# Ledger of designs, part 265: peptides against a protein of PDB entry 8OXM

Target 1, 371 residues: chain A of PDB entry 8OXM
Amino acid sequence: FKAEFRLAGGVNLPKIIDCVGSDGKERRQLVKGRDDLRQDAVMQQVFQMCNTLLQRNTETRKRKLTICTYKVVPLSQRSGVLEWCTGTVPIGEFLVNNEDGAHKRYRPNDFSAFQCQKKMMEVQKKSFEEKYEVFMDVCQNFQPVFRYFCMEKFLDPAIWFEKRLAYTRSVATSSIVGYILGLGDRHVQNILINEQSAELVHIDLGVAFEQGKILPTPETVPFRLTRDIVDGMGITGVEGVFRRCCEKTMEVMRNSQETLLTIVEVLLYDPLFDWTMNPLKALYLQQRPEDETELHPTLNADDQECKRNLSDIDQSFNKVAERVLMRLQEKLKGVEEGTVLSVGGQVNLLIQQAIDPKNLSRLFPGWKAWV

## One batch from the design tools (peptide; made by RFdiffusion4, then SolubleMPNN)

Design b2_p24_8_s1 (from b2_p24_8, 11 letters changed)
Fold by OpenDDE base, seed 2:
Structure b2_p24_8_s1 (fold): chain B 371 residues (1-371), chain A 24 residues (1-24)
Amino acid sequence: as target 1 above (371 residues)
Amino acid sequence: DEELEKNLEELRKRAEELLKRLLE
């Protein structure tokens, strides 16, 4: 390991350490010291399986539909080395960095990211109507700018068009795979963009199997399809390439029902894969930035052995696991709200749910639904 | 429950085999 470290962006300030491998190659490694990297490792394996299913299908293979994966080497329950996604930036850092963020650069007369956050925090405990009104005011005064990412990085028009297509395909694939797996906590710091490929890399995969719905502020969207995410697709928005790539991904997932159910069943009952939401994790994920100062990081590794008092917790766990499997089976059958939908109908419903300002306004303010 | 652990280990092996067959 080199003696020098860099801080990565984001709340957890992960350390980027340059290490020399046994092959003499320098590799940048992200050392996360607080997150359960086992969850990321398991979810990366699931993403690899989904990628294999997508590569077997001619239509998804032709479209190069893949979810970007990274290598995770768990070193302990709370520490591991991520292969740092070299040449990636958090979407949040590009968009809403306080000094040089794209919103400030391209829309200097709009609300600041801080003003938007403050307005949404002020209404956090208010009615859904009040949240919606303030969210609409924020959205009107905070216009999307993510189109400029590809324009800044790719000056050649042909390359620019290809990269915008790669971005749109990456959003579509990750959105549908993420929905099937019930991936939550898709805030703008947990989604990286590759500066060379324009593909998304999803990190911090600790909220899976719809456990985001049992948070104190439940998740109300199937995936992140906010205004900036859509703006990055360019003038077509969610129509055309995005929709077709979602449909083709969903077709492969639905046609792989037995395989996906078997995989998820194994993972749900794997004692090494703690997918369940606990109150401390819920508090951490929805903590106010002001309250982060008081929670000393000294939650020792050993005290998170909440020794599942075996009997009553096992019955509750089994019931939750069964519900997750039932809901996964419904998704893979196209059952939404008790109705069987076609692939196109299901994808349409999910897109509408993800872009609905009423759903977006109900999210935890830390999720930054206006970005 | 020893039977549940055995079934989990068999499911784990089956998933790893399915994973291997998917990755081959």
Scores: peptide ipSAE 0.021, ipTM 0.568, DockQ to the pose 0.022
Fold by OpenDDE base, seed 1:
Formats: sequence, C-alpha cells, structure tokens
Structure b2_p24_8_s1 (fold): chain B 371 residues (1-371), chain A 24 residues (1-24)
Amino acid sequence: as target 1 above (371 residues)
Amino acid sequence: DEELEKNLEELRKRAEELLKRLLE
C-alpha cells in the first residue's frame, strides 16, 4: 500500500489507495468504510445474472446491452476492498467539480453548482409548486453540458459516434435494470463513467428494492434520467437508441420474471443481505451539509446487539419483503398504477416519469436533480 | 421456523444452481 490516498467524492467519501500487487503492478483500490460492501457484492451478482439474461437474448446481445460490474472483495461486515474501476470518473466529478467541472468550463455564465444547490435547499421545505418554480429557474440558468464528455474523450468522429451509442446503451440498460431492482435515483457521484468505453458503472448500491421511496424525501423518479444524463446521448436524447434499448432490456426482464423473482426472493430473505432501510441510513443518505457539524462522534455504536425481539421484527420484515416481491412481480408484468402496460407503454411511462421536471423538483436537493 | 430456513436454503441452492446454469 502507498501512504497516499485520494477521496473519490462519493457520499461515503471512499478512499482510493494505490496498492502494489504481489505481481509488482500498481492497482488502485477503493477502500470503503462503513458501507455494507455485502450489498454492493450482492447487487453485482444480480447485475451479472441480468447480464447473462441479456446475453442469452439475441436482440439485447446484438445491441451489447450490459450493466457494467466491478469486483467487490468484502474484508469484513463493514469494510472491504473494491477493485477500483480503473479509467472511470464520477459523472458528478466531470460535470460539477468546483474547479474544472464541465458546467463551469462550457457554461461560465450559468449558475454555479453551489448556487443551484443553495436555491433548491432554500425551498426544500416549501410546497411542490414553489419547488417546481425554483427548479425551472435553476434549470434555465444551468444548461446541460454532458455532450462534451464524449467530444473531449473521443476526437475521431467515428469513434465519438460509437462511444455515444455505447453510453446511450449503458444508460438504457442500467436504467431499466435499476428500475426492476428498485435502485431509484442514483446520486451523480455514485455513477461512474468509463473514459475508454463511455459505459456507466453504478457504485454504492445501498438503496435497492424501492427503499428510496421511504426516505425522508421520497424518490419520485424510477431512475436517474436528468438533463445531463440525456445530453450525453446527443441530439436524439431519450428517443431512438435509448428508448429501443430500454424496451429490449425491459422485454428480457419481463420474459425472465420467474428467474428474477426467484433470485430476488433468495436475496430478500438472506440474513447476510441487509437491504432494509433504517432511520440512520435514511438520515445519512439525505443529510444536509449543515447537519454535518452536529453529528458528535458520541454515537458510539455500542455493540448493543439489538436483540431484536425476533417475533415482531420478523413479521415486519416479512411484510416488507412480501411487498417488495409483489411490486417486483407487478413491474415484471408491466403493472403500473393498477394498469397492465405493454413493454413500450411501460418504458414510455418510466421515461416520462424520469424526465418530468415536477418529479425532479421534488427530489432531495443533495442528489442534484438539475445535473 | 426450521421450515422457512430450509426453504430459504433450498431457494439459495436453486438460485446458485440457476446462476451456475446461467454462467455455463
């Protein structure tokens, strides 16, 4: 291990450590503290299964629809080494880095990322109407720039076009798989982009099975499809390649209903897989920057083994697990709001929900729905 | 319940077998 470390800028401030392997090669490793790396490891296994389903289908295989996975090596219940996705950058780092972010470089006269966040935080406790108005003002003065990622990284026009398609396919696959697994809106620091492939890597999978809907500020979108995410697709946006890739991914997921239900059922009842949202995790995920000061270190997590009275907690857990399975079954049947939709109808509804500025304006301001 | 644990272990084995058959 080198003595130097870097912060990856994610919610949990994971440490990037350069390690010399036994092979004499330098490898970057991400050391996450306090994260349940088991959750990430389990979700990577689920993504691998989804990838296998996508590879078996001729239409998704031809389109190279995959969700990018990374190797997780859990070292303990609360610590592990992620094989860091070498050659990846957080989308948030590229877009809204304080010094060299693409918004500042390409749109120097727009609002700063800080100004946008401040405006949205000021209305956090206000009406949905006030949130919407301020969100629209923020969006008008903070225009998308993510198209420039592929333009900066891929100078050859043919390569640029192929990489933009790879990005669009990656967003489509991850959006639909993420919706099925209930990953919800993904914080921009928890979405990495590969600088060589233009494919997305989702990290920090601590919100799954629609547990984002029970956060203090509930999620209102099925997946992250913000203006910058769309801008990276180029002129067609959500139309054409993205929509078709979503439809083909959803078709494979719906046709794999029994397999996906069986997999998720096993995971939901795995005592080693803590997918449940607890109040502390919920507070941490939606912590305000101002509230960082008052978390006195005095939460000694005393190893009070909460001897969870097995009976009442088992019943509550089982009811939540059953609801998750029922909702997963509905999604895989195309049941949305009590109506059965076609694959195209379901994908259209999800896209419309994800891009609706009314839904985006209601998201937690810390998740930067204007980016 | 021992029956629930047994069913979960069987489901886990089925998922692992399904996973193996998916990876083969």
Scores: peptide ipSAE 0.021, ipTM 0.577, DockQ to the pose 0.022
Fold by OpenDDE base, seed 3:
Structure b2_p24_8_s1 (fold): chain B 371 residues (1-371), chain A 24 residues (1-24)
Amino acid sequence: as target 1 above (371 residues)
Amino acid sequence: DEELEKNLEELRKRAEELLKRLLE
């Protein structure tokens, strides 16, 4: 281990440590100190399987549709080592860094990222109507700039075009697979972009199987398709390449229903895979900066061992697991809101839900739906 | 309890074998 460490961005301030392997190679490692890295490890295996399904299909293989994966070595239930995705940056660091963010560089007269966050936090306890009005004001005064990522990194026009296509394909593949798996907490620090490939790397996979819908502020979008995410696709936005790649990914997922159900069933009943949302995790994910002061661990919360009878816990767990499997089966059949949709109809509904400013305005302010 | 754990471990082994055969 080198004596120096760097802080990665994000709520958990993960430590980047440089490790020299027994082979003499330096490997950057991300140490997460509080997250269950077993969830990340399991979800990486599921992504590898989804990639295998996508490579077997001729149409998705020709389009090079893949989810970027990384190595996870869990050391304990609450500690482990992530392979640092060398040559990646959080999209939030590029877009809304306090010193040199792309919004500040390209839109110096727009609201600052801090002003946007403050405005949305002020209305957090307000009506959906008030949240929507303030969100629309924020969006009007905070215009997208993510198109400049590819323009800054890829000066050759032919390379720039290919990298913008790689980005668009990566967003499409990860959005559809993420929706099928019910992946939540897709804030701008949990999505990295590779500076060489323009592909996305999704990290922090602890909110899965739609457990984001049971948060104190429920998740209202199927995936992150915010204005900057769309701006990175260029002039066509969500139309053309993105839509077609979503449809082809969804077609492969729906045609792989039995395989996906079998694997998710094994994972849901694995006692080592804690996918369930607990109250402490929910508080941690949606913690307000103001509430940091009062979370003194009052050690004197009485051990009211709510010894819920082991039988009642098991019955409650089994009912939640069954509901997750039923909802996964519905998604893989194209059942949305009690209606069976075609692949194109289902993908269209998901895109409309993800870009709807009414859904985006209802998200937790920490998700930064205006970015 | 032991029969459920055996069935889960057999399902896990089958899933790992299916994953291996999918990766071959």
Scores: peptide ipSAE 0.020, ipTM 0.568, DockQ to the pose 0.021
Fold by OpenDDE base, seed 4:
Structure b2_p24_8_s1 (fold): chain B 371 residues (1-371), chain A 24 residues (1-24)
Amino acid sequence: as target 1 above (371 residues)
Amino acid sequence: DEELEKNLEELRKRAEELLKRLLE
């Protein structure tokens, strides 16, 4: 390990440590000190299995539909070494970095990311109508710019076009698999883009199995498909390549129902895999930047001997696990709102839900649904 | 392929061990 570390940014201030392998190669490692890296590790294994299902299918294989995975070495429940996704940048850092974000560069007269966040935080406890109106005002004055990522990185038009397609396929695959696994919306700092491949890497998989719906501000979208995410696809947006890649991914997921149910059942009942939402995790995920100061370090590590009195927690846990499995089975059957949909119908519904400004306006403002 | 079969087999083995523990 080198003595120097860098901060990767984001809420958890993960430390990037350069390490030299036994092969003499320098590898960047992300050390997360506060996150449950076991959840990330398990979800990476699930993504690898999904990638296998996608590679076995001719239609998804031809489209190169994969979820980008990274190596996770969990050291403890709250610490581990991630193989840092070298040559990746958080989408949020590219878009809304305070000094030189793409929104500021390309749209200097739009609202700042801070102004947008402030406006949405002011209405956080207001009606859905007030949230929607302010969200629409924010959206009007904060126009998407993520198209410029590929334009900046890929100057050759043929390469640019290929990379835009790679991005679109990556968003489609991760969106549908993320929906099946119930990852919900993703904070823009937890979506990395590879600067060479234009593929997305999802990190910090601390919300799974629709646990985002039980947050203090519940998730209202099946996956992140915000305006900048769509803008990165280019002029066709969610139509054409994205939709078709979603449909082909969903076909593979639905045709793999038994396998996916078995995998998820195992994970839900794994006592080593804490997928459940707890109040501290919920607070952490939906903390205001202002509330970061009031988390006094005085949560001594010792008092979290909340001895789970096994009996009453077990029945509640089992009921939650059963509900997750039932909902997963519904998704894999195409059951949405009590109706059985075709793959195209289901994908269409999910896309419409994900891009609906009414749903986006109801998201936690900290997750920046306008980006 | 082999590494994936191994990961699937490890997950299956964990599954079977977990199922065994849940049935005990």
Scores: peptide ipSAE 0.023, ipTM 0.624, DockQ to the pose 0.018

Design b2_p24_8_s2 (from b2_p24_8, 13 letters changed)
Fold by OpenDDE base, seed 1:
Structure b2_p24_8_s2 (fold): chain B 371 residues (1-371), chain A 24 residues (1-24)
Amino acid sequence: as target 1 above (371 residues)
Amino acid sequence: DEELEKLLEELRKRAEELLKKLLE
């Protein structure tokens, strides 16, 4: 290990450590100290299964629809080494880095990322109407710039076009699979983009199975499809390639209902896979940057093995697991709000929900729905 | 408990078999 480390962005401030392997090769490793890397490892396995389903289908295989996966090596229940995705950058770092973010470079007269966050935090406890009005003002004064990612990285027009398509396909695949698995809105620091492939890598999979809906500020979108995410697709936005790739991904997921239900059922009942939302985890995920100063209680995590008295907690857990399975079955049947939709109808509803400024304005301001 | 563990182990085996059939 080198003595130097870098902080990766995000809630848990994971440490990027440069390691010299036994082979003498330098490798970047992400060291997470507080995350249950088992959850990330399990979700990577689920993504590999989804990729296998997508590769078996001729239409999704021809479109090269895949979720980028990374290797997780759990070291303990709370620590592990991620093989850091070499040649990836967080979308949030590219877009809203304080020093050299694309918004600052391309839109120097727009609101700063800090000004946007401040405005949205001021209305966090206000009505939905006030949140919507302020969100629209923020959006008017913070215009999308993510189109410039592919333009900066890919100077050849033919390569640029191919990479923009790869990005669009990656967003579509990850959005639909993320919806099926209930990953919800993804913080911009938890979405990496590969600087060579333009494909997305989703990290920090600590919210799954719609547990984002039970957060103090519930998620209101099925996946992250913010203005910058759309801007990266180019002039067609959510139409054409993105929509078709979503539909073909959803078709494969719905046609694989039995397989996906069986896999998720195993995972939901796996005692080693803690997918349930803990109140402390919920507070941590939606903690204000200003509140970081006071919540240094020395949680001496005394290893009080909360021997969960099995009886009452098991009934509550089983009811939550059953509800998750029922909702997964509904999604895989195309049941939305009690109505059975076609693949095209379901994908259309999800896209409309994800891009609706009313839904985006209601998200937790820390997740930067204006980016 | 024992029935749930057996069900989990059976589900795990089914998932592994499905995974094998998916990797074939």
Scores: peptide ipSAE 0.012, ipTM 0.530, DockQ to the pose 0.021
Fold by OpenDDE base, seed 4:
Formats: C-alpha cells, structure tokens, sequence
Structure b2_p24_8_s2 (fold): chain B 371 residues (1-371), chain A 24 residues (1-24)
C-alpha cells in the first residue's frame, strides 16, 4: 500500500489507497471504514450470475448486455476494501458538481442544482399535486445535459456513436436487472460512468428487494430513468436501442425464473445478508444533508441493545421474505398490477413508470429526480 | 434455527448446483 490516500467524499469519508499487487500492478482501492460492504459484495455476486445468464443467451450476448461489477472484499460488517472503479466518475459529479457541473456549463441560466433541491425540499411534506407542479417548474428550468458527457469524452463521431450505444445498453441492462432485484431508484452519486467505456457502474447497493418502497418517502419508480439518464442515450431517448435491450434483458430474466428465484431465496434467508430495511438505515438514506452531522454520532452508540427478540422477528422476517419472493415471481412471470404482460408490455410499463413526472415528483428530494 | 440452517444449506447446495450447471 502507498502511504498516501485520497478522500472519495461522502459521509463515511472512504479512503482511496493505491496498492501494488503481487503482479506488480498498481490498483486503486477504496477503503470504507463505516459502511456495510456485505450487501454490495452479495449484490455483485448476483450481478455476476445475471451476467452469466446474459452471456449464455445469443441475443443478449450479441448486444454485449452486461451489468458492470466491481470487486468487494468485506473485512468486517462495517469495513472493507473495494476495488475502486478507476476511470469512473459519479454521474452526479459530472452533472451537478457545484463548481463546474455540466448543467452549470451548458445551461448557466437554468436553476442551480441547489435551487432545484431547495424548491423540492420546500414541498417535500406537501400534496402530490404541489410536488408535481414544483417538479415540473424545476424540470422546465433545469434542462438535461448528459448528452454532453459522450460529446466531451469522445470527439471522433464513430467512437462517440459506439460509446453512446454502450451507455444505452448499460442503462438498459442495469435498469432491468435492477428492477428484478428491486434496487429501485439509484442516487446519482451511486451511479458511476466509466470515462473510457461509457458503461455504468452501480455502487452502494444498500437498497434491494424493493425495500425502497418502505422508506419514509417510498420509491415510486422501478429504476432510475431520469431526464439526464435519458438524455445520455441521445435523440432516440428510451426508444429503439434502450427499449430493445430492456426487452432482451427481460426475456433472459423471465426465462431464468427458477434460477433467479432459487438464488434470491438463498440470499433472503442468509442470516449474514441483512437486506431488510431498518429505521436507522431508512433515516440514513433519506436524511437531509444538514442533518448528516448530528445523526452520525448517535448511530454508533445504541446498536448494542437491539438484541432482536428472536421469536416475533422471525415470523415478521419470514413474511417479508415470502412477500419479496412472491413479488419476484410475479415480475418474472410478467405480472404487473394483477395483469400478465408480455415482455414488451412489461418493459413498456416499467419505462413509462420510470419516466412519469408524477412518479419522479414523489421521490425523496435528496435523490434529485430532476437530474 | 437448525431447520432453517439445514434449509439454507440445502438451498445453497441447490444454488451451487444450478450455478455449476449454469457454468457448464
């Protein structure tokens, strides 16, 4: 290990360290000292399995449909080493960096990211109608710019086109796999884009199996397909390549129903894999940036006394696990809202749900659904 | 606990066998 480290930012101040492997190669590692990396590690294994399913199918293999994975080595429940995704940037950092974000560069007369967040936080406790109106005003005055990522990074038109295609495929694969696994909406800081491949890397997989729906502000989208995410696909948006890649991914997932159910069942009942939403985790995920300083000290102290009274928790846990499995089975059968849909019908519904401004306006403002 | 551990171990074995068949 090198003696120098960089801070990656965020609440837990993860340290980026350079290490020299036994092969003499330098590798960047992210050392998280306060996060449960076990959930990330498990979800990376599930993604690898999904990738194996996608590689076996000729249609998904031809399209190079994969979800990007990274190595996670959990050292403890609260510490681990991540292979840092070298050559990646958070989409949120590119888009809404306070100093030189793409929105500020390309749309200097639009609302600032701070103004957008403030407006949406002011209506957070208001009606859905008021949230929708303010969200539409924010969206009108905060136009998408993520198309410029590929334009800035890939100056050659042929390379630019291929990279935009790679991005679109990556969004499609991660969206459908993420929907099946119930990852829900993904905060823009937890979506990295590879500056060379234009593929997405999803990090911080702390919400899975639709546990985002039981948050204080429940998730209302099946995956993140916000205006900037769509803008990165170019002029066709969600139509054409994205839709077809979603359909082909969904076909593989539905055709792998038994395998996916069996694996998820094992994971849901694994006592070492805490996927359940707890109140502290819910508060952490939906805390205000201003509240980050006050809540962090108290979370360390009282973790000792929640000795789970085993008996009543087991029945509640089993019912939640069964409900997750039932919902997964429904998804894999194409059952949406009590109706059996074709792959195309299901994918269409999911896309419509994900891009609906009414659904987006209801999301937690901290997750920046306007970005 | 022991029945759940047995069920988990059986499911793990089944998942590993399915994964193995999926890697062949």
Amino acid sequence: as target 1 above (371 residues)
Amino acid sequence: DEELEKLLEELRKRAEELLKKLLE
Scores: peptide ipSAE 0.013, ipTM 0.525, DockQ to the pose 0.021
Fold by OpenDDE base, seed 3:
Structure b2_p24_8_s2 (fold): chain B 371 residues (1-371), chain A 24 residues (1-24)
Amino acid sequence: as target 1 above (371 residues)
Amino acid sequence: DEELEKLLEELRKRAEELLKKLLE
């Protein structure tokens, strides 16, 4: 290990360390100190399986539909080393960096990222109507700029077009697979973009199987399809390439129902894979920056009351696992709100849910739904 | 408990065999 470390962005301030391998090669590693990296490791295996299914299908293989994966080495329940994706940047770092973010560079007269966050935090405890009005004001005064990522990185027009296509395919594949797996917490620091490929790398995979819906502020969107995410696709937006890639990904997932259900069933009952939302994790994910001072972990909260009878915990766990499997089966059958949809109908519903300003305005302000 | 562990180990073996057949 080198003696120097860098901080990565994000709430957990993960440490980037440089390691020299026994082969003499330098490898950058991200050290997470608070998260269970076993969740990330398990979800990377699920993504590898989804990639295998996508490579076997001729239509998804021709479109090069893949989810970017990274190596995770869990060291303990709360520590591990993940391969730092060299040549990636968090989309939040590019868009809303305090000093030189793309919004500030290209839209200097718009609201600052801080002003947007402040306005949405002020209405956090208000009605859905008040949240919607303030969200629409924020959106009007904070216009999308993510189109400039590909324009800055890829000066050759033919390369620029191919990279914008690669980006759009990556968003489509990760959105549909993320929806099937119920992947939550898709804030702008948990999505990296590769500066060479324009593909997305999803990190922090601890909110899965729709556990984002049981947060104190429930998640109201199936995936991140915010205005900047759409702006990166260029003038076609969600139409054409994105929609077709979503449909082809969903077709492969639905045709692989038995395989996906069998693997998720094994994972849900694996005692080493803690996918359940706990109150401490929920508080941590939706903690206010102002409340960091008072959460001294009073380690002295009596261990006595959480001894619910082991039998009642097991029965409650089994009922949650069964509900997750039933909901996964519904998604893979195209059952939405009690109605069976075609692949095109299901993908259309998911796109409409993801771009709806009413759904976006209800999200936790830390998710930054205006970006 | 032992029956559930056996069922989990059998499901894990089936998942590994399915994954192997998927990687071949």
Scores: peptide ipSAE 0.011, ipTM 0.514, DockQ to the pose 0.020
Fold by OpenDDE base, seed 2:
Structure b2_p24_8_s2 (fold): chain B 371 residues (1-371), chain A 24 residues (1-24)
Amino acid sequence: as target 1 above (371 residues)
Amino acid sequence: DEELEKLLEELRKRAEELLKKLLE
């Protein structure tokens, strides 16, 4: 281990350390000191299985549809070594996280990221109508710029076009796989982009199986398909390549129903895999930036083990697990809002839900739905 | 519960067999 560490961006300030392996190779490692990396490790295994399903299908294989995975070595409930995705940057860091963010560089007369966040925080406790009006004002004065990521990184037009297609395919695959698994907390710091491949890497997988819907401010979108995410696809937006890749991914997921149900059933009942939302986790995920300083939740690991031993909690857990499995089965049958949809109909509904400014305006301000 | 542990072990075996069949 080198004595020097760097801070990665994001709330948890994970430490980047350089490790020399037994093979003499220097590897940059992310040390998360507060996150349960077991959830990330389990979800990476699920993503690998989804990738295997996608590689077996000729149409998804030809399109190179894959969800990017990383190696997770959990060392304890609170500590683990992530193989740091070298050459990745959080999309939030590129867009809004610093003074040199793409919004400030390309749109200097727009609202600052801070002004947008402040406006949305001021209406956080207001009606859905007031949230929608302020969200629309923010969106009008904060125009998307994520198209410039590929333009800055890939100067050759042919490479630029290929990388934009790789990005679009990565967004499509991760959106559909993430929806099937009920992946939440997709804020701009939890999505990395590879600076060489233009593919997305999803990190911090601690909100799964639609547990984002039971947050104090519930998640109202199936995946992140915000204006900057769409802008990165270029002029076609969600149409053409993105839609077709979503449909082909959804087709493979629906045709793999038995396999996916069996895998998720095992995971839901695994006593080592804590996927359930707890009040402390919910508070942590939706803390105000002003409250970040005082509440070091010493999430004592010991308080989580003590909670499972109550018989009434076990019956409640089983009912939640059964409900998650039923909802997963519905998704894999194309049942949305009590109606059976075709793959194209289901994908269309999910896209419409994800881009709806009414849904986006209702999200927690920390999710930054205007980005 | 011994029944839940047995069910978990059976599900783990079934998942491992499905994973093996997926990796073959």
Scores: peptide ipSAE 0.011, ipTM 0.507, DockQ to the pose 0.021

